Peptides against a protein of PDB entry 4U39. Designs and how they scored, part 52

Target 1, 302 residues: chain A of PDB entry 4U39
Amino acid sequence: SIKVIGVGGGGNNAVNRMIENEVQGVEYIAVNTDAQALNLSKAEVKMQIGAKLTRGLGAGANPEVGKKAAEESKEQIEEALKGADMVFVTAGMGGGTGTGAAPVIAQIAKDLGALTVGVVTRPFTFEGRKRQLQAAGGISAMKEAVDTLIVIPNDRILEIVDKNTPMLEAFREADNVLRQGVQGISDLIATPGLINLDFADVKTIMSNKGSALMGIGIATGENRAAEAAKKAISSPLLEAAIDGAQGVLMNITGGTNLSLYEVQEAADIVASASDQDVNMIFGSVINENLKDEIVVTVIATG

## One batch from the design tools (peptide; aimed at target 1 L188 L258 S259 I286)

Design b2_p23_3_s1 (made by RFdiffusion4, then SolubleMPNN; from b2_p23_3, 7 letters changed)
Fold by OpenDDE base, seed 1:
Structure b2_p23_3_s1 (fold): chain B 302 residues (1-302), chain A 23 residues (1-23)
Amino acid sequence: as target 1 above (302 residues)
Amino acid sequence: KEALREAIAKQKDGESFVVVIAG
């Protein structure tokens, strides 16, 4: 089974976005120290952590409170994660609960033998130095606790969105990019497509790989596959080029009109941008909600 | 699911809780 755990406010917003976009084949778990915020989750499983420590009032933007809250609730987290083959831990880094609890939850998942993938955001620079420093500590702790850690640099989202985009929309886009990171992997396993991957293939690419980079490309029109692939490998979300990656995971998602030729064309472009010795796996997914769009997600590991 | 529900039922007042919302 695949489980997605949203940790704290940002992680739970991302989980809500995943549920709203009908990401299939996954179980959703919302984790928070704030009981009121947790009640707003759409997840089937809601877990309040650190009830004794926080009294449901949240972590007060303190990562140490988030950490201790997860430690307090370790047994409940273990039970919620039990029997998962794969666990996604999603959080907005820089806050209290997400930053502190996500590494603890990830370690619990890993200790249970699940393939543990972190999908987290770095805070925007405008959120201030304190959040950036807290996020750096949380990301470091996540890297030790996961098999693969996808880090989304929120400041790079500002390169994709219009300059006049309201701050709230920039956060929604961060939640959407978190969704795309989880869905881009989970769909390869859980959703039948033109080309299916098994869990063993994904596990080979993602096990003990450390930090990963994610690129996303979206395009329409006659050359949509090629354009989407080119956008993915040149995505502002990639802090580095995909050259030098030991592993590449590619998802090609299209509507019912997605052709094998388009899949091949997109795969060839990503392969050409990767090292010759790269272990590349790619899958294709049909999403009926995509009309004329192709979405290419590239995850570079190693 | 059942094991998780049992774990939830054993939680005491003022402890961390898990809620399973049956869809």
Scores: peptide ipSAE 0.041, ipTM 0.498, DockQ to the pose 0.013
OpenDDE base, seeds 2, 3, 4, 5: peptide ipSAE 0.008, 0.020, 0.007, 0.006; ipTM 0.366, 0.395, 0.369, 0.370; seeds 3, 5 fail the geometry check

Design b2_p23_3_s2 (made by RFdiffusion4, then SolubleMPNN; from b2_p23_3 with M1K A2Q A5R F20V E22K)
Fold by OpenDDE base, seed 5:
Structure b2_p23_3_s2 (fold): chain B 302 residues (1-302), chain A 23 residues (1-23)
Amino acid sequence: as target 1 above (302 residues)
Amino acid sequence: KQALREAIAKQEDGKSFVVVIKG
């Protein structure tokens, strides 16, 4: 089974966005120290952590409170994650609960023998230096606790959106990018496509790889596959070129008109931008809602 | 609100209970 665990406010917003977009074949768990915020989760499983420590009032933006809250709740986290083959841990870094609890939850998942993937955001620069410093510590702790850690730099989202984009829309876009990171991997395993990957292939690329970068490309029209692939490998979300990656995971998602030729064309573009010795795996997914749109997700590991 | 309160209230018996609300 695949489990997605949203940790704290940002992680729970991302999980809500995943549920709203009908991400299939995954079980959703919402974790928070704030009982009121947790009640707004759309997840089937809602877990309040650190009930003794916080009394359901949240972590007060303190990562140490988030950490201790997850430690207090270890046995229940273990029971909620039990039997998962893969666990996605999603969080907004820089807060109290997400920053402190996500590494503890990730370690619990890894200790249970699940392939553990972190999908986390760095805070926007406008959220202030304190959040950036807290996020850096949380990301470092996540890197040690996961098999693969996808880090989304929120400031790079501001390069993709209009300069006049309201702050609330920038946060919604961060939640959507977190959704795309989880869905781009989970769909390869859980959703039938033209090319299905087995879970062993995904394990080979993602096990003990440390930090990963994600690129996303979306296009329509006659050259949509090639354009989407080019956008993915040049994505502002990529803090480095993919040519130095030891492993590449590619998802190509299209409507019912997605051709095997388009899948191959996109794969050839991503392979040509990668090292010759790169271990590249790719899968294709059919999403009837995309119609004429193609979405290419590239995850570079190593 | 009520389901969350009932789950928190049932666990006051001194053991560390994480309220797992299954919807």
Scores: peptide ipSAE 0.031, ipTM 0.371, DockQ to the pose 0.011
OpenDDE base, seeds 1, 2, 3, 4: peptide ipSAE 0.016, 0.015, 0.006, 0.019; ipTM 0.262, 0.470, 0.251, 0.416; seed 3 fails the geometry check

Design b2_p23_3_s3 (made by RFdiffusion4, then SolubleMPNN; from b2_p23_3, 9 letters changed)
Fold by OpenDDE base, seed 3:
Structure b2_p23_3_s3 (fold): chain B 302 residues (1-302), chain A 23 residues (1-23)
Amino acid sequence: as target 1 above (302 residues)
Amino acid sequence: KKALQEAISKQKDGESFVIVIKG
């Protein structure tokens, strides 16, 4: 089974976006120290952590409170994650609960023998230096606790949105990028009819790989596949080129009009930008909710 | 690249599929 665990406010917002976008084949778990915020989750499983420590009032933007809250609730987290083959841990880093609890939850998942993937955001620079420093500590702890860590630099989202984009919309886009990171991987594993993927092949690409890079491209029109692929491999979200990666996960998602020709064009672009000896998982996913859009997600590991 | 092209050519239009290429 695949489990997605959203940790704290940012992680729970991302999980809500996944549920709203009908991401299939995953179980959703919402974790928070704030009981009121947790009640707004759409997840089937809702877990309040650190009830004794925080009394449901949240972590007060303190990562040490988030950490201790997860430690207090260790047995409950273990029970919720038990039997998962894969666990996605998603959080906005820089806050209290997400920054402190996500590494603890990730370690619990890894200790249970699940393939553990972190998908987290760095805060925007405008959120202030304190959040950046807290995020750096949380990301370091996540890197030790996961098999693969995707770090989304939120400041790079500002390069792909309009300059007049309100702050609230920039946060919504960060939630959407977290969704795309999880969905780009989970769809390769969980989409009905994708019978040809051995979970062992996913483990080969993602186990003990450390930091991973994610690129996303979206396009419409006649050259949409090639444009989406070019945008993905040149995405501002990529902190480096993908040519040095030991593993690549590529997902091309389109509507019912997605042709094998378009799939081939996109695949050729990503393969040409990758190393010749790269281990690649390539998926073509039909999503009936997509009309004229093609979405290309590239995750580079190693 | 060639292996990927050959694998894609065996698929059907409008169907979801996964291809694994080992380096």
Scores: peptide ipSAE 0.376, ipTM 0.892, DockQ to the pose 0.894
OpenDDE base, seeds 1, 2, 4, 5: peptide ipSAE 0.325, 0.345, 0.346, 0.332; ipTM 0.871, 0.871, 0.873, 0.864

Design b2_p23_3_s4 (made by RFdiffusion4, then SolubleMPNN; from b2_p23_3, 9 letters changed)
Fold by OpenDDE base, seed 1:
Formats: C-alpha cells, structure tokens, sequence
Structure b2_p23_3_s4 (fold): chain B 302 residues (1-302), chain A 23 residues (1-23)
C-alpha cells in the first residue's frame, strides 16, 4: 500500500489538493497539532498529534513543539503507517508542526521498512528569515529520515507564475507542485493499466538517494510532448541540471488523446539530457481531466 | 555502453507504457 501523510498546515493543504485531483491508489493521512485545522482536512484518516502537549492549539510556529508532538504520538503514527510499502511525507517547511513532526513521522515510516519519500517546500523569501532558518533545519532532519527528499523551492515557483500573482495563488501553486511530486511517483505504481513499475525499480531509484530535484513542464498543441519535456528539464524548480543525476523518474501525463509517439518523443528528450549511466524510469499516465495538455514530471535523484 | 531500453507496454489501449533505461 501507498500512504500519503500531510503534516501540518501546508502538508494538509497539499493532501486536500491531491484528494481534489483524485490521485488514485493512495491512502491519505492528515496529521496536525491544530485540531481546528485538522477538521478541515479531506483525508479519511485524521490524526491529532501532541494532544497533551498542545491541547489542539497547534505548535505556535515552533518546530520543537512539532517534534515533541510527533514523539508523543509515536505509537499512533506507527499504527497508521503499519503495512505501508511506500510512504510519502508532505509538508510545508518553516512552520511549527510540519518542520518538527515531518522528520519524526518519516523516521517512523523508514523504521517500519517503507520506502519513505519526503515531498516538502521551502518557504517563500517573503515569509521571512525565521521561516527560512526553521525550514533549513527541518530539511536537514528530513534528509536523515527519508530515502528520497524532494525539496520544492517556493521562490522558484514565482519564476513560473506571473509577477502579479497574488500571494494566495502562489501558495496554491506550491500545493499543486507538492501534488505533482507525489502524483508523479504514485501514478507510476498505483494507476491500473500502466505497467506498475515494479515497486522494486522505484525502490532502486529512490532508496537511500537523499535529495532529489523535480522539474515540471506543461504544454499544449502539436509539439506539446516535446515542449513539455523541454520545459521539465529546464524547469526553474530544478536547482541543477539532470545530467548529473544517478536516477531519473519521468512521468508523462496526458489526456485520452495522448499518443505513444508523444510519449516516446518526450522520453527521448529527457534521456538525451540525462547522463549515459543514469537509471531512468519512464511512465505514461492517462488523465481524463487533461484536455490538450501534456504534463511532464521529472524527478532527478543522486 | 548501449542503453538497454526495456519497453514494457501493458495497457490495452496501446498508449501507456513504461520505459526502463538501464545504463
């Protein structure tokens, strides 16, 4: 089984976005210290952590409170994660609950023998230096606790969106990028009729790889596959070129009109930009909600 | 080294496939 755990406000917003986009074949768990925020989750499983410590009032933007809250609730987290083959831990770093609890939850998942993937955001620079410093500490702790950590630099989202994009829409885009990171991997395993990548192949690419980079490309029109692939490998979300990666996971998602030729064209572009000795896995997904759009997600590990 | 492309296509629609490229 694949489990997605949203941790704190940002993680739970991402989980809500995943549920709204019908990400299939995954079980959703919402974790928070704030009981009121947790009640707004769409997840089937809702877990309040640190009930004794916080009394449901949240972590007060303190990562140490988030950490202690997860430690208090360790047994309940273990029970909720039991039997998972893969666990996605998603959080917005820089807050109290997400920053502090996500590494603890990730370690619990890893200790249970699940392939543990972190998908987290760095805060925008406008959220202030304190959040950036807290996020850096949380990301460091996540790296030790996960098999692979996808870090989304929110400031790079501002390079993809219009300069006049409202702050609220920038956060929604961050939630959408978190969704794409989880879905880009989970669909390769869980979506029926796609050859489930042998979970062993995903495990080989993602096990003990540390930090990963994600690129996303979206395009429409006659050359949409090639354009989406080119945008993905040149994505502002990629802090480095994919040519140095030891592993590449590629998801090519299109509507019912997606052709095998388009998938091949996109795969060839990403392969040409990758190292010759890289392990690459390509999946193609049909999403009926996509009209004329192709979405290419590239995850570079190592 | 020749990249071994294993094309695994299992969908009935013939549109969905996984390519594993091993170096």
Amino acid sequence: as target 1 above (302 residues)
Amino acid sequence: KEKLRELISKQEDGKSFVVVVKG
Scores: peptide ipSAE 0.011, ipTM 0.419, DockQ to the pose 0.474
OpenDDE base, seeds 2, 3, 4, 5: peptide ipSAE 0.011, 0.009, 0.006, 0.000; ipTM 0.307, 0.396, 0.343, 0.270; seeds 2, 3, 4, 5 fail the geometry check

Design b2_p23_4 (made by RFdiffusion4)
Pose (drawn by RFdiffusion4):
Structure b2_p23_4 (pose): chain A 294 residues (1-190, 197-206, 209-302), chain P 23 residues (1-23)
Amino acid sequence: SIKVIGVGGGGNNAVNRMIENEVQGVEYIAVNTDAQALNLSKAEVKMQIGAKLTRGLGAGANPEVGKKAAEESKEQIEEALKGADMVFVTAGMGGGTGTGAAPVIAQIAKDLGALTVGVVTRPFTFEGRKRQLQAAGGISAMKEAVDTLIVIPNDRILEIVDKNTPMLEAFREADNVLRQGVQGISDLIALDFADVKTIMKGSALMGIGIATGENRAAEAAKKAISSPLLEAAIDGAQGVLMNITGGTNLSLYEVQEAADIVASASDQDVNMIFGSVINENLKDEIVVTVIATG
Amino acid sequence: SGKLVSFLQSKEQPNPTITRTEL
C-alpha cells in the first residue's frame, strides 16, 4: 500500500506523468488548492485542499496559503493517507501548494507511520528569486517532514537537455524527472520496508542515465552516476538505491555491469537497495535510476 | 559493514527474488 501524492502543480504533473507512464503498484492522490489545475490530474483521487481558504483558486505561489490550505484539509488528508505503508509526497517547490502543503501532507504521512519519501524539484533558477527563496524555505520544511527527501535540482535539467530545448520542454522534463524519481523507487515495491526504511535520513540526491545500443548498461550507469541531477559524489553516500530498467532484452550482463559501475563509485560498505525492472515498453533503451542518501 | 538488498529481473531471471547479502 504505497501512495504517491502529487501536491500542487509540480506534483500534479509528476503524478500525471507517472500515470502516463503506467507506473504500477501505487495509489495516486493529486492534491491541489487550485481546483482548475487539479481537474487536470489523471489521479483517481483528486483532493482539493484549502477549498474554504482558496475557493479552488489555488495558493498563488504563497506557501503559507498552501500550508494553511493543507492544515485546513488536515483531516481529509489523513483519511486519504491512512493505510499507506509508504507515501511518496511529490511536489514542485517554490510554489504555494507544493511548497506549503507538501510538508503538511508528508508530515501527516510520517505521523501515520508511512515511509514518507518526498520527491520534489527545486525550481529552475530562472523561475526567479521568489521561487528560489520559497522552495528553499520549503525544501527546508520538507526535510523535517519526510523520512527521505529526494530533491531534484531543476537547474540541472538544463545541463542535461539540449541547450536549445524550449522552456516548456525544460519544465516538462522536470516533471518526468520527478516521475523518474518516484518510479525509480516505486518500481522496486510492486520486501521489508525496514530495508528501504534503513535507506530512508538527511537529504537525498538522485541521478538518471538513459542509453541505447551495444554498450548501453554501462553507458546508462555512467550517465546515471555522473548525471547533473546527482550533484554530489556517490562515495559520500551512506545508502544508495539503484534501479535498472530495460526491455525484455535486459541481460544480467548488462545489469551487473551497470551495478558494478554504480557500486565501484559508491563506498564499499555502503548499504544498497538494487533492483532491475523490465519495462516491456522499452526496446533498446535502458534507464538507471540511482538515489544516494548521505 | 554493509548490506545489499537486491532483486533482479532480466531475461535470465524473469521473476524478481529478494536477496540480502552482508558485505

Design b2_p23_4_s1 (made by RFdiffusion4, then SolubleMPNN; from b2_p23_4, 14 letters changed)
Fold by OpenDDE base, seed 3:
Structure b2_p23_4_s1 (fold): chain B 302 residues (1-302), chain A 23 residues (1-23)
Amino acid sequence: as target 1 above (302 residues)
Amino acid sequence: MGRLVSQIQTSEQPVGKLVVKDL
């Protein structure tokens, strides 16, 4: 089974966005120290952590409170994650609950023998230096607790949106990029497509790889596959070129008109931009909600 | 367990496995 666990405010917003976009074949778990915020989750499983420590009042933006809250609730987290083959741990780093609890939850998933993937955001520079420093500490702790850690630099989202984009919309886009990171992997396993991967193929690319980068490309029109692939490998979300990656996982998602030729064309572009010795795997997914769009998601590991 | 129907190969390496899962 695949489980997605949203940790704290940002992680729970991302999980809500996944549920709203009908991401299939996954079980959703919402975790928070704030009981009022947790009640707004759309997840089937809702877990309040650190009830004794916080009394449901949240972590007060303190990562040490988030950490201790997850440690207090260890047995409940173990029970909720039991029998998962794969666990996605999603969080917005820099806060209290997400930053402190996500590494503890990830370690619990890994200790249960699940393939553990972190999908986390760095805070925007406008959230201030304190959040950036807290996020750096949380990301370091996540790296040790996961098989693969996808880090989304929120400031790079500002390069792909209009400069007049309201702060609330920039946060919604960060939640959407977290969704795309989880869905880009989960769909390869859970959703039938033109090319299906098994869990063993994904496990080979993602096991004990450490940090990963994600690129996303979306295009329409006659050359949509090539354009989407080129946008993915040149994505501002890629803080480094993919040529240094030891592994590449690619998802090519299209509508019912997605052709095998388009899938091959996109794969050849990403392969040509990667190292010759790269362990590259790709899958294709049919999403009936995509009309004329192709979405290429590239995850570079190593 | 899906049956391997085909392997898609780029010019340099096999990059995709077409596994038809028996639904």
Scores: peptide ipSAE 0.020, ipTM 0.525, DockQ to the pose 0.071
OpenDDE base, seeds 1, 2, 4, 5: peptide ipSAE 0.016, 0.010, 0.015, 0.011; ipTM 0.469, 0.475, 0.502, 0.479; seed 5 fails the geometry check

Design b2_p23_4_s2 (made by RFdiffusion4, then SolubleMPNN; from b2_p23_4, 11 letters changed)
Fold by OpenDDE base, seed 5:
Structure b2_p23_4_s2 (fold): chain B 302 residues (1-302), chain A 23 residues (1-23)
Amino acid sequence: as target 1 above (302 residues)
Amino acid sequence: SGVLVSQIQTSEQPVPVLRKEEL
């Protein structure tokens, strides 16, 4: 089974966005120290952590409180994650609960033998230096606790949105990018396409790889496959070129009109931008909601 | 509305696990 665990405010917002977008084949768990915020979760499973420590009042933007809250609730987290083959841990780094609890939850998932993937954001620069420093510590702790850590730099989202985009919409886009990171992987396993990957293929690319970068490309029209692939490999979310990656996981998602030729064309573009010795795997997914769109997601590991 | 499906008693206080029952 695949489980997605949203940790703290940002992680729970991302999980809500996943549920709203009908990401299938996954079980959703919402974790928070704030009981009121947790009530707003759309997840089937809602877990308050650190009830003794915080009394449901949240972590006060302190990562040490988030950490201790997860440690207090370890047995509950273990029971919620039990029997998962894969666990996605999603969080916004820089806060109290997400930053402190996500590494603890990730370690619990890994200790249970699940393929553990972190999908986390760095805070926007406008959130202030304190959040950036807290995020750096949380990301460092996540790297040790996961098989693969996808880090989304929120400041790079500002390069893909209009300059007049309200702050609230920039956060919603960060939640959407977190969704795309989880869905881009989970759909390869859970959703049938033209080219299906097994869990063993994904495990080969993602096991003990450390940091990963994600690129996303969306296109329509006659050259949509090639354009989506080119946008994915040149995505502002990629802080480095994919040519240095040891592994590449690629998802080509399209509507019912997605052709095998388009899948191959997109894969060839990503392969040509990668090292010759790269371990690249790709899958295709059919999403009837995309109509004429192709979405290419590239995850570069190593 | 989350239905309380289990209270895991930690050593000092039970923490409610809420599941959304599809009614």
Scores: peptide ipSAE 0.016, ipTM 0.393, DockQ to the pose 0.013
OpenDDE base, seeds 1, 2, 3, 4: peptide ipSAE 0.011, 0.000, 0.009, 0.000; ipTM 0.380, 0.265, 0.354, 0.275

Design b2_p23_4_s3 (made by RFdiffusion4, then SolubleMPNN; from b2_p23_4, 11 letters changed)
Fold by OpenDDE base, seed 3:
Structure b2_p23_4_s3 (fold): chain B 302 residues (1-302), chain A 23 residues (1-23)
Amino acid sequence: as target 1 above (302 residues)
Amino acid sequence: SGTLVSQIQTSETPTPVYTRQDL
């Protein structure tokens, strides 16, 4: 089974976006120290952590409170994650609950024998230096607790949106990028396409790989496959070139009109931009909600 | 609204677990 656990405010917002976009084949768990915020979750399973420590009033933007809250609730987290083959831990880094609790939850998932993937954001520079420093500590702790850690640099989202984009819309885009990171992997296992991957294929690419980067490309029209692939490998979300990666996981998602030729064309572009010795796997997904769009998601590991 | 399905009492703190009732 695949479980997605959203940790704190940012993680729970991302989980709500996944549910709203009908991401299939996953179980959703919402975790928070704030009981009022947790009540707004759309997840099937809701878990208040650190009830004694926080009394449901949240972590006060303190990562040490988030950490201790997850430690207090360890047995409940273990029971909720039990029997998962794969666990996605999603959080916005820089806050209290997400930053402190996500590494503890990730370690619990890993100790249970699940393939543990972190999908987290770095805060925007405008959120201030304190959040950036807290996020750096949380990311360092996550890196030790997961098999693969996908880090989304929120400041790079500002390079792909209009300069006049309101702060609230920038946060919604960060939630959407977290959704794309989880869905780009989960759909390869859970959703039928032209080329299906099994869990063993994904585990080969993601097991004990450390930090990863994600690129996304979307295109329409006659050359949509090639354009989407080129956008993915040149994505601002890729803080480094793909040619330095030891492993590449590629998802090619299209509507019912997605052709095998388009899948091959996109895969060839990503392969040509990668190292010759790269372990690359790719799958294709059919999403009936996509009309003329192709979405290429690339995860570079190593 | 989450329904309390189980409360695991640990030696330190019971954490409520809520499941969404399928409407």
Scores: peptide ipSAE 0.007, ipTM 0.348, DockQ to the pose 0.013
OpenDDE base, seeds 1, 2, 4, 5: peptide ipSAE 0.000, 0.000, 0.000, 0.000; ipTM 0.285, 0.332, 0.337, 0.333; seeds 2, 4 fail the geometry check

Design b2_p23_4_s4 (made by RFdiffusion4, then SolubleMPNN; from b2_p23_4, 13 letters changed)
Fold by OpenDDE base, seed 5:
Structure b2_p23_4_s4 (fold): chain B 302 residues (1-302), chain A 23 residues (1-23)
Amino acid sequence: as target 1 above (302 residues)
Amino acid sequence: AGTLVSQIQTKENPVGKIVKEDL
């Protein structure tokens, strides 16, 4: 089974966004130290952690409280994650619960033998230096606890949105990018396409790879596959070019009119931008809701 | 329907008992 565990406010918002977008083939778990925030989760499974430590009042933006809350609730987390083949741990780094608890939860998932993938955000620079420093510590701890860690730099979202975009919409876009990171991988396993991957293929590419970068491209029209692939490899979300990556995972998602030619064209573009010795796997997904749109997701590891 | 998973720690069971409640 595939489990998505949202940790703290940002992780829970991302999980809500996944549920709202009907991401299939995954079980959703919401984890928080704030009981009131947890009640707003759309996840089927809700877990309050650190009930003794926090009394359900949250972590007060302190990662050490988030860490201790997850440690207090270790057995609860183990029981919720038991039997997962793959676990996505999603969180907004820089807060209390997400930053502190996500590494502990990830380690628990890994110790249970699940393929453990972190999908996390760095805070926006406008959230202040304290959040950036807390996020850096949380990201470092996540790298040690996961098989692969996808880090989304929120400041790069500001390059793809209008300069007048309200702060609330920028956070919603961060939640959407977290969704795309999880869905871009989970759909390769859970959702039929023209080219299906098995869990073993994904596991081979993602096991013990450490840090990963994600690029996303979306396009429509006659050259939509090529345009989406070019946008993905040049995505502002990529903090580095993919040419140095040891592994690449690619998802090509389209509507019912997605052709094998378009899938191959997109794959060839990503391959041409990658190292010659890169271990590349690609899958395709059919999503009837996309109609004429193609979405290319690239995850570069190594 | 949702499930709330709770860990109830007591003096007698400091590790805690996992409780699942239907929501």
Scores: peptide ipSAE 0.138, ipTM 0.683, DockQ to the pose 0.012
OpenDDE base, seeds 1, 2, 3, 4: peptide ipSAE 0.135, 0.083, 0.088, 0.021; ipTM 0.667, 0.738, 0.649, 0.356

Design b2_p23_5 (made by RFdiffusion4)
Pose (drawn by RFdiffusion4):
Structure b2_p23_5 (pose): chain A 294 residues (1-190, 197-206, 209-302), chain P 23 residues (1-23)
Amino acid sequence: SIKVIGVGGGGNNAVNRMIENEVQGVEYIAVNTDAQALNLSKAEVKMQIGAKLTRGLGAGANPEVGKKAAEESKEQIEEALKGADMVFVTAGMGGGTGTGAAPVIAQIAKDLGALTVGVVTRPFTFEGRKRQLQAAGGISAMKEAVDTLIVIPNDRILEIVDKNTPMLEAFREADNVLRQGVQGISDLIALDFADVKTIMKGSALMGIGIATGENRAAEAAKKAISSPLLEAAIDGAQGVLMNITGGTNLSLYEVQEAADIVASASDQDVNMIFGSVINENLKDEIVVTVIATG
Amino acid sequence: SPGVEKFTVKKNGEVVKETMETV
């Protein structure tokens, strides 16, 4: 019983993208102050929060509103989260609802005893000062409210995509990366949560590599461990979760070769959760998701 | 080679759990 909660617009898209990618084994909850944007969520459960406060008009990039909105819906949320063994709280930081509400929601989930993993994007630098400041204040709050907070620096999306990909696609990729963050774990729980719990505090950074071809598992792993999303050296990690995903042509040779690359770059006595998952919708593509904690 | 799904848990660098499935 693992629940992925998209909070605000940032999470709304990630949840959509997860659903779009048919990520299995999770119950999705899209939570928003913005009734209009919420009605775009492909989530079966659409929770409008702050209905009294925001009247479906959203938080206006005011985290305080997203917070008060979440506090207002404190009871509605717990109801939705009760029974969750694990709650992914996915949101965009810098907003109102995502920045405000996610800590409230993730804290509720944490109090509910669920393994609360918050997976959020820090706004692109270009989103400006307000976005940066609010997320920073917000990411700071997400850390206090989750067991593990995987923070995806959107600015690093721009290093990854072609220098000329339009902004719309840059935001889109941030959504996918958020989805890639949650799927990278949720695919490994579809197992004693104390395992993953022992891996889940402090902040967490993740990396992703995608490759195709003859030497792809290594290409993917190398790209994953060196990825711009992954800002710090993995040898600094106390715990590492590794997810290898490929087509039905995923061989152990490929799997371990990528595992060896990720392992050698990690500390030798590192705790590790490693999985490889077959995605039939993949052909020659292989995706390594690496999440380091410490 | 057939498809493989492997799951591994390591604690203090030692394998404490390992499973594998062939597709």

